# Peptides against a protein of PDB entry 3JWR, part 380

Target 1, 323 residues: chain A of PDB entry 3JWR
Amino acid sequence: TRELQSLAAAVVPSAQTLKITDFSFSDFELSDLETALCTIRMFTDLNLVQNFQMKHEVLCRWILSVKKNYRKNVAYHNWRHAFNTAQCMFAALKAGKIQNKLTDLEILALLIAALSHDLDHRGVNNSYIQRSEHPLAQLYCHSIMEHHHFDQCLMILNSPGNQILSGLSIEEYKTTLKIIKQAILATDLALYIKRRGEFFELIRKNQFNLEDPHQKELFLAMLMTACDLSAITKPWPIQQRIAELVATEFFDQGDRERKELNIEPTDLMNREKKNKIPSMQVGFIDAICLQLYEALTHVSEDCFPLLDGCRKNRQKWQALAEQ
Target 2, 298 residues: chain A of PDB entry 3JWR as posed
Amino acid sequence: TRELQSLAAAVVPSAQTLKITDFSFSDFELSDLETALCTIRMFTDLNLVQNFQMKHEVLCRWILSVKKNYRKNVAYHNWRHAFNTAQCMFAALKAGKIQNKLTDLEILALLIAALSHDLDHRGVNNSYIQRSEHPLAQLYCHSIMEHHHFDQCLMILNSPGNQILSGLSIEEYKTTLKIIKQAILATDLALYIKRRGEFFELIRKNQFNLEDPHQKELFLAMLMTACDLSAITKPWPIQQRIAELVATEFWEQGDQVGFIDFVCTQLYEALTHVSEDCFPLLDGCRKNRQKWQALAEQ

## One batch from the design tools (peptide; made by RFdiffusion4, then SolubleMPNN)

Design b2_p30_6_s4 (from b2_p30_6, 15 letters changed)
Fold by OpenDDE base, seed 2:
Structure b2_p30_6_s4 (fold): chain B 323 residues (1-323), chain A 30 residues (1-30)
Amino acid sequence: as target 1 above (323 residues)
Amino acid sequence: MEALEAAYRAELQAAKDEGSLALLDYLLNS
């Protein structure tokens, strides 16, 4: 395609020029082409292109295929969310110095998973999919959308001209797919809530050990969640804009719940309760985010900007909730 | 070895096309 030719021929700027190592990064000013260039730079600077012998054209095609398989009519769970998740992963690996704690296969899997974790998201949560009796709810009992996202990820990886994993051995391929699946499934917040207690207890007791395979898997899951939720850590103007996108998508779901399911939506999904957004954001930070970024900062002190950003945004939301 | 890798990837694709995540899990953990 013309888009592929343009991307493949383009000069890829440095990570420094693109500012993709910054935890404060914003994509708001970037074109779709520039987001694809940033993604190429992430693969290159993590040594994934070299170590796994990726063909440049194949990588470009894969990136464009991933981008194309996000819906444009979804307010938040679109390509820009996936791109920002991947950028936070890149920043955590580089600036947060987590790269040195992981294998190349784990890094490869995490970056693919971050870009792919919400593929074909429909702008509705698992609860809506279940209650609407969607065909996907018959295929999967739990983490319905996350299983679908992984299925879409695998479809793209195996599509002609998109096989960025073709340079891997059979064992490397198996390992990579396993980690990708686990990482995508880990983005279900229900699974996060179920598993986080074990992670926090290991940290609290000073028993956390990345050499243990189970603890490694647990850490990768927590890291995925930390990147997926990283909008809460961004500078306040960015945080506000993203919160508006999230609210828009949730209110669109609530409107559909009224119309299609004849139910009153929860406050989170209720457009008439928009005045509760600040207090709900404080509650979300306290219940979900703070302990996660505290624990991540304990594993790597260089991830402190994520925790600091989360704390600052809590103060801003609290001030709005008090008005 | 390359032929074996190609065959394995084809099996994974077939499992995906059939919508069998259980089979994928089996293949990934075998």
Scores: peptide ipSAE 0.021, ipTM 0.452, DockQ to the pose 0.016
Fold by OpenDDE base, seed 5:
Structure b2_p30_6_s4 (fold): chain B 323 residues (1-323), chain A 30 residues (1-30)
Amino acid sequence: as target 1 above (323 residues)
Amino acid sequence: MEALEAAYRAELQAAKDEGSLALLDYLLNS
């Protein structure tokens, strides 16, 4: 395609020029081409292209394929969300110095997972999928969409001309896919809630050890969630704008719940209760986000900007909730 | 399947405060 030719021929700017190492990064001003260039830079600067002998054209095609398999009519869970998740992962690996704690296969898997974790998202949650009796709800009991996202990821990775993992041995390939699956499934907040207590306890007791395979897996899951939720850490103008996108998607679901399912939506998805957004954001930060970024910062102090951003946005939302 | 889902939802619900419940429900069900 012309898009592939343009991407493959383009000079990829440095990570510094693209600002993709910044925790404060915003994609709002970037074209689709620029997001793809950023993604190439992430793979390159993490040494993934060299270490796994990726062909440039294949990587370009894969990126475009991933992007194409996000829906454009979804307000939040689209390519830009996946791209921002991957960018936060890249920033955490580089600026947050997490790269030094992980293997190349783990890094490869996390980056692929971050880009792929919401593939073919429909702008509705697992509850809606279940209640609507969607065919996917018949295949999976838990983490319905996350299983679907992984299936889509696997489909793309195995598609002709998209095989960025062709340079891996069979064992490396198996390991990578295992980690990708675990990482994508970890983005189900239900799983996060279930598992986070173990992680926080290990941190609190100063018993956290990345040399332990189970703890490594747990950490990768927490890191994925931290990147997936990273919008809450962004500078206030960015956070506010993203919150509007999230609210739009939630309200669209709520409208569908009323119309299609004859269900009164929860406050989060109720367009008539938009005035509760600030208080709901405070509650979300307190219940879900703060402890995660505190724990992550304990693992690597260079991740502090994520925690600091989260705290600042909590204050901003609280101030709005009091008005 | 329903029982495991119910148990998981119950644990999730217990971890949800009233304010985070809606967003958590969405994110958990997303």
Scores: peptide ipSAE 0.081, ipTM 0.623, DockQ to the pose 0.091; fails the geometry check
Fold by OpenDDE base, seed 3:
Structure b2_p30_6_s4 (fold): chain B 323 residues (1-323), chain A 30 residues (1-30)
Amino acid sequence: as target 1 above (323 residues)
Amino acid sequence: MEALEAAYRAELQAAKDEGSLALLDYLLNS
């Protein structure tokens, strides 16, 4: 395609030029091509292209394939969300110095997972999928969408000309897919809530050890969630704009719940209750985000900008909630 | 499995009680 030719021939700017190592990164001013260039840079600077012998054209095609398999009519859970999740992962790995704590296969898996974790997202949550009796709800009992996202990820990875993992051994491939699956499934916040207590206790007791395979898996899950939720850490103007996108998508779901399911939406999904957004954001930060970024910062102090951003945005949301 | 499910439900309930329920419910069901 013309798009592939343009991407494959383009000079990929440095990570410094692209600012993709910054936790404060914003994609708002980037074209789709520039987001793809950033993604190439992430793979390159993490040594994934070299270590796993990725062909440049195949990587370009894969990136474009991932991008095209996000829906354009979804307000938040689109390519830009996946891209920002991956950028946060990249920043956490580089600037947050987590790269040195992980294997190359884990890094590869996390980056692929971050880009792929919401593939074909429909702008509705698992509860809606269940209540709408969608065919996907019959295939999976739990984490319905996350299983679907992984299936989409696997489909793309196995598609002709998109096989970025072709340089891996069979064992490396199996390991990578296992980690990708676990990482994508970890973006189900229900699983995060289920597992976070163990992580926080390990941190609190100073018993956290990445050499333990179970704790490693737990950490990768927490890191995925931290990147997935990273919008909450962004500079306030960025956070506010992203929150509007999230609200738009939630309200769209709420409208569908009323029209299609004859269900009154929850306050979060109810456009008539948009005035509750600030207080709900404070509650979300307190219940979900703060402890995660605190724990992550404990694992790597260089991740502090995520925690600091989260705290600052809490103050901003609190101030709005008091108006 | 039951203990993990109980812990999940307890944390979910705690998050619900903290007023993050709607967002938490979305996020938990997303």
Scores: peptide ipSAE 0.022, ipTM 0.578, DockQ to the pose 0.134; fails the geometry check
Fold by OpenDDE base, seed 4:
Structure b2_p30_6_s4 (fold): chain B 323 residues (1-323), chain A 30 residues (1-30)
Amino acid sequence: as target 1 above (323 residues)
Amino acid sequence: MEALEAAYRAELQAAKDEGSLALLDYLLNS
């Protein structure tokens, strides 16, 4: 395609030029081509292209295929969300120095997972999928969309000309896919809630050990969630804009719930309760986000900007909630 | 699977008790 030719022929700017090592990164001013260039840079600077002998054209095609398999009519859970998740992962790996704690296969898996974790998202949550009797709800009982996202990821990875993992041994391939699956499934917040207590307790007791395979898996899950939720850590103007996109998508679901399912939406999904957004954001930060970024910062102090951003945004949302 | 559902339901109940029902419903249904 013309898009592939343009991407493959383009000069890829440095990570410094693209600012993709910054936790404060914003994609708002980036074209789709620039987001793809950023993604190439992430793979390159993490040594994934070299270490796994990726062909440049194949990587370009894969990136474009992933991007294409995000829906354009979804306000938040689109390519830009996946791209921002991957950028946060890249920043956590590089600036946050998490790279030094992980294997190349784990890094490869996490980056692929971050980019792929919401593939073909429909702008509705698992509850809506279940209640609407969507065919996917018949295939999967739990984490319906996350299973679908992984299936889409696997489909793309195995598609002709998209096989960025072709340079891996069979064992490396199996390991990578296992980690990708676990990482994508970990983006189910229900799973996060279930597992986070173990992670926090290990940190609190100073018993956290990345050499333990179970604790490694747990950490990768927490890291994925931290990147997936990283919008809450962004500078306030960015946070506000992303919160508007999230609210738009949630309100669209709420409208569909009223129309299609004849149910009253929750406050989060109810456009008539927009004034509750600030207080709900404070509640979200307190219940879900703060402890995660605190724990992550204990694993690597260089991840502090995520925690600091989250705290600052809590103050901003609290101030709005008091008006 | 049952243990996961039970833990999720327990978290949902805790969130309901803390008044963060809407957020918890989202988290539980995400």
Scores: peptide ipSAE 0.022, ipTM 0.559, DockQ to the pose 0.132; fails the geometry check

Design b2_p30_7_s1 (from b2_p30_7 with V1D E2Q E3K E6D D19P L26K)
Fold by OpenDDE base, seed 1:
Structure b2_p30_7_s1 (fold): chain B 323 residues (1-323), chain A 30 residues (1-30)
Amino acid sequence: as target 1 above (323 residues)
Amino acid sequence: DQKRKDELIEKAAGFEATPEELEELKELEE
């Protein structure tokens, strides 16, 4: 395609020029082509292209395929969300120095998972899928959408001309797919909540050890969640704009709940209750976000900008809640 | 109550939990 030719022939700017190492990164001013160029730079600077012998054209095609399999009519859970999740992963690996704690296969898997974790997202949560008796709800009992996202990820990885993992051994391939699956499934906040206590306790007791395979898996899951939720850490002007996108998508779900299910939406999904958003954001930060970024910062102090951003945004939301 | 905790987890995961329910969940996790 013309798009593939343009991407494959383009000079890829440095990570410094693209500012993709910054935790404060914003994609708002970037074209779709520029987001693809940023993605190439992430793979290159993590040595994934070299270490796994990726062909440039195949990588370009894969990126475009991933982008194409996000819906454009979804306000938040689209390519830009996946791209920002991957950028946060890249920043955590580079600026946060987490790359030094992980294997190349784990890094490869995390980056693929971050880009793929919401593939074909429909702008509705698992609860809606269950309540609407969607066909996907018949396939999976738990983490319905996350299983679907992984299935889409696997489909793309196996598609002709998109096989970025063709340079891996059979064992490396199996390991990578296992980690990708675990990482995508970990983006279900229900699984995060179920598992976070174990992680926080290990940190609190100073017993956390990445050499333990189980603890490694747990850490990768926590890191995925930290990147997926990273919008809450962004500078306030960026946070506000992202919050508007999230609210738009939630309100769209609420409207569908009324129309299709005859259910009164929850406050967060009710467009008539916009005034409650600030207090709900404070509650979300306190209940879900703060401890995660505190624990992550304990593992790597260079991740502090995520925690600091989260704290600053809590103050901003609290101030709005008091008006 | 494990049943209540499970309910709150699902609500929280779907961004359907109130601030009060999120606080209740934290208390049940301690």
Scores: peptide ipSAE 0.553, ipTM 0.942, DockQ to the pose 0.855
Fold by OpenDDE base, seed 2:
Structure b2_p30_7_s1 (fold): chain B 323 residues (1-323), chain A 30 residues (1-30)
Amino acid sequence: as target 1 above (323 residues)
Amino acid sequence: DQKRKDELIEKAAGFEATPEELEELKELEE
């Protein structure tokens, strides 16, 4: 395609020029081509292209295939969300110095998972899929969408001309797919809530050890969630804009719940309750976000900008809730 | 207690939990 030819022939700017090592990064000003160039730079600067012998054209095709398999009519859970999740992962690995704590296979798996974690997202949550009796709800009982996202990820990785993992041994390939699956499934907030207590207890007791395979798996899951939710850490103008996109998608679901299911939506998905957004954001930060970024900062102090951003945005939302 | 906790987790994950339900979940996690 012309798009593939343009991407494959383009000069890829440095990570410094693209500012993709910054936790304060915004994609709002970037074209689709520039987001693909940023993605190439992430793979290159993490040494993934060299270490796993990726062909440049195959990587370009894979990136474009991943982007194509996000829906354009979804306000938030689209390519830009996946791209921002991957950028936060890159920043956490580089600026947050988490790269030094992980294997190359784990880094490869996390970056692929971050880009792929919401593939073919429909702009509705697992509860809606279940209540609407969607065919996907017949295949999976829990983490319905996350299983679907992984299935889409696997389909793309196995598609002709998209096989970025072809340079891996059979054992490396199996290990990478296992980690990708675990990382994508970990983006189900239900699994995060179920597992976070174990992680926080290990940190509190100073018993956290990445040499333990179970604790390593737990950490990778927590890191995926931290990147997936990283919009809450962004500078206030960026946070506000992303919150509007999230609200739009939630209100679209609420409208469908009224029309298709004949139910009253929850407050967060109710278009008539926009005035409650600030207080709901404070509640979300307190219940889900703060402890995660605190624990992540204990593992790597260089991740502090994520925690600081989250705290600052909590204050801003609280001030709006008091008006 | 575990059944109730699981219900609250699913609600919270879907952003459907009330502030009171989030507080109840927090208490069940301690």
Scores: peptide ipSAE 0.563, ipTM 0.944, DockQ to the pose 0.824
Fold by OpenDDE base, seed 3:
Structure b2_p30_7_s1 (fold): chain B 323 residues (1-323), chain A 30 residues (1-30)
Amino acid sequence: as target 1 above (323 residues)
Amino acid sequence: DQKRKDELIEKAAGFEATPEELEELKELEE
């Protein structure tokens, strides 16, 4: 395709030029091509291209395929969300110095997972899928969409000309897919909530050890969630704009719940309750986000900008809630 | 208690939990 030719022939700017090591990164001003270039840079600077012998054209095709398999009519859970999740992962690995704590396979898996974690997202949550009796709800009892996202990820990875993992041994491939699956499933916030207590306790007790395979898996899951939720850490103007996208998608779901399911949506999904958004954001930050970024910062102090951003946004949302 | 916690987890995961429900969830984790 012309798009592939353009991407494959383009000079990839440095990570510094692209600012993809910054936790404050925004994609709002980037074209789709530039987001793809950023993604190439992430793979390159993490040494994944070299270490796993990725062909440049194959990587380009894979990136474009992943992008294509996000829906354009979904307000938030689209390619830009996946891209921002991956960028946060990259920043956490580089600027947050987590790269040195992980294997190359883990890094590879996390980056692929971050880009792929919401593939073919429909702009509705698992609850809606379940309540609508969608065919996917018959296949999976829990983490319905995350299983679907992984299936889509696997489909793309196995598609002709998209096989970025072809340079891996059979064992490396299996390991990578296992980690990808775990990482994508970890983006189900229900699983995060179920597991976070163990992580926080290990941190609190100073017993956290990445050399333990179970704790490593737990950490990768927490890191995925931290990146997935990283919009909450962004500078306030960026946070506000992202929050509007999230609200739009949630209201669209609420409208569908009324129309298709004949149910009253929850407050966050209710277009008529926009005035509650600030207080809901405060609650979300306090209940879900703050402890995660605190714990992550404890693992790597260089991740502090995520925590600081989250705290600052809490103050901003609180101020709006008081008006 | 576990049933309530599970309900709150699902609500929170779907971004359907109120601030009060999120706080309740936090309390049930402690």
Scores: peptide ipSAE 0.564, ipTM 0.944, DockQ to the pose 0.796
Fold by OpenDDE base, seed 5:
Structure b2_p30_7_s1 (fold): chain B 323 residues (1-323), chain A 30 residues (1-30)
Amino acid sequence: as target 1 above (323 residues)
Amino acid sequence: DQKRKDELIEKAAGFEATPEELEELKELEE
């Protein structure tokens, strides 16, 4: 395609020029081409292209395929969300120095997972999918959408001309797919909540050890969630704009719940209850976000900007809730 | 308690939990 030709021929700017190592990164000003260039840079600077012998054209095609399999009519869970998740992963690996704690296969898997974790997202939660009796709800009992996202990821990875993992051995390939699956499934917030207690307890007791395979898996899951939720850590102007996108998507679901299911939406999904957003954001930060970024910062102190951003945004939301 | 916790987890995961329910969930995890 013309898009592929343009991407494959383009000079890829440095990570410094693209600012993709910054936790404060924003994609709002970037074109789709620039987001793809950023993604190439992430793979390159993580040594994934070299270590796994990725062909440049194949990587370009894969990135464009991933981007194409996000819906444009979804306000938040689109390519830009996946891209920002991957960028946060890249920043955590580089600036947060987590790269030094992981294998190349784990890094490869996490980056692919971050980009792929919401593929073909429909702008509705698992509860809606279940209540609407969608065919996907018949295939999966739990983490319905996350299983679908992984299936989409696998489909793309196996598509002709998109096989970025072709340079891997059979064992490396199997390992990578296992980690990708686990990482995508970990973005189900229900699984995060179920598992986070174990992670926090290991941190609290100073027993956390990445040499333990189970603890490694747990850490990768927590890291994925930290990147997926990283919008809450962004500078306030960026946070506000992202919160508006999230609210838009939730209101769209609420409208569909009324129309399609004859259900009164919850407050967060009720377009008429916008005034409750600030207090709901404070509750979300306190219940879900803060402890995660505290624990992550304990594993790597260079991840502190995520925690600091989360704390600052909590203060801003609290101030709005008090008005 | 576990049944309530599971209910709250599903609500939280779907972004359907109230601030009070999120706080209740936190308390049930301690």
Scores: peptide ipSAE 0.569, ipTM 0.945, DockQ to the pose 0.842

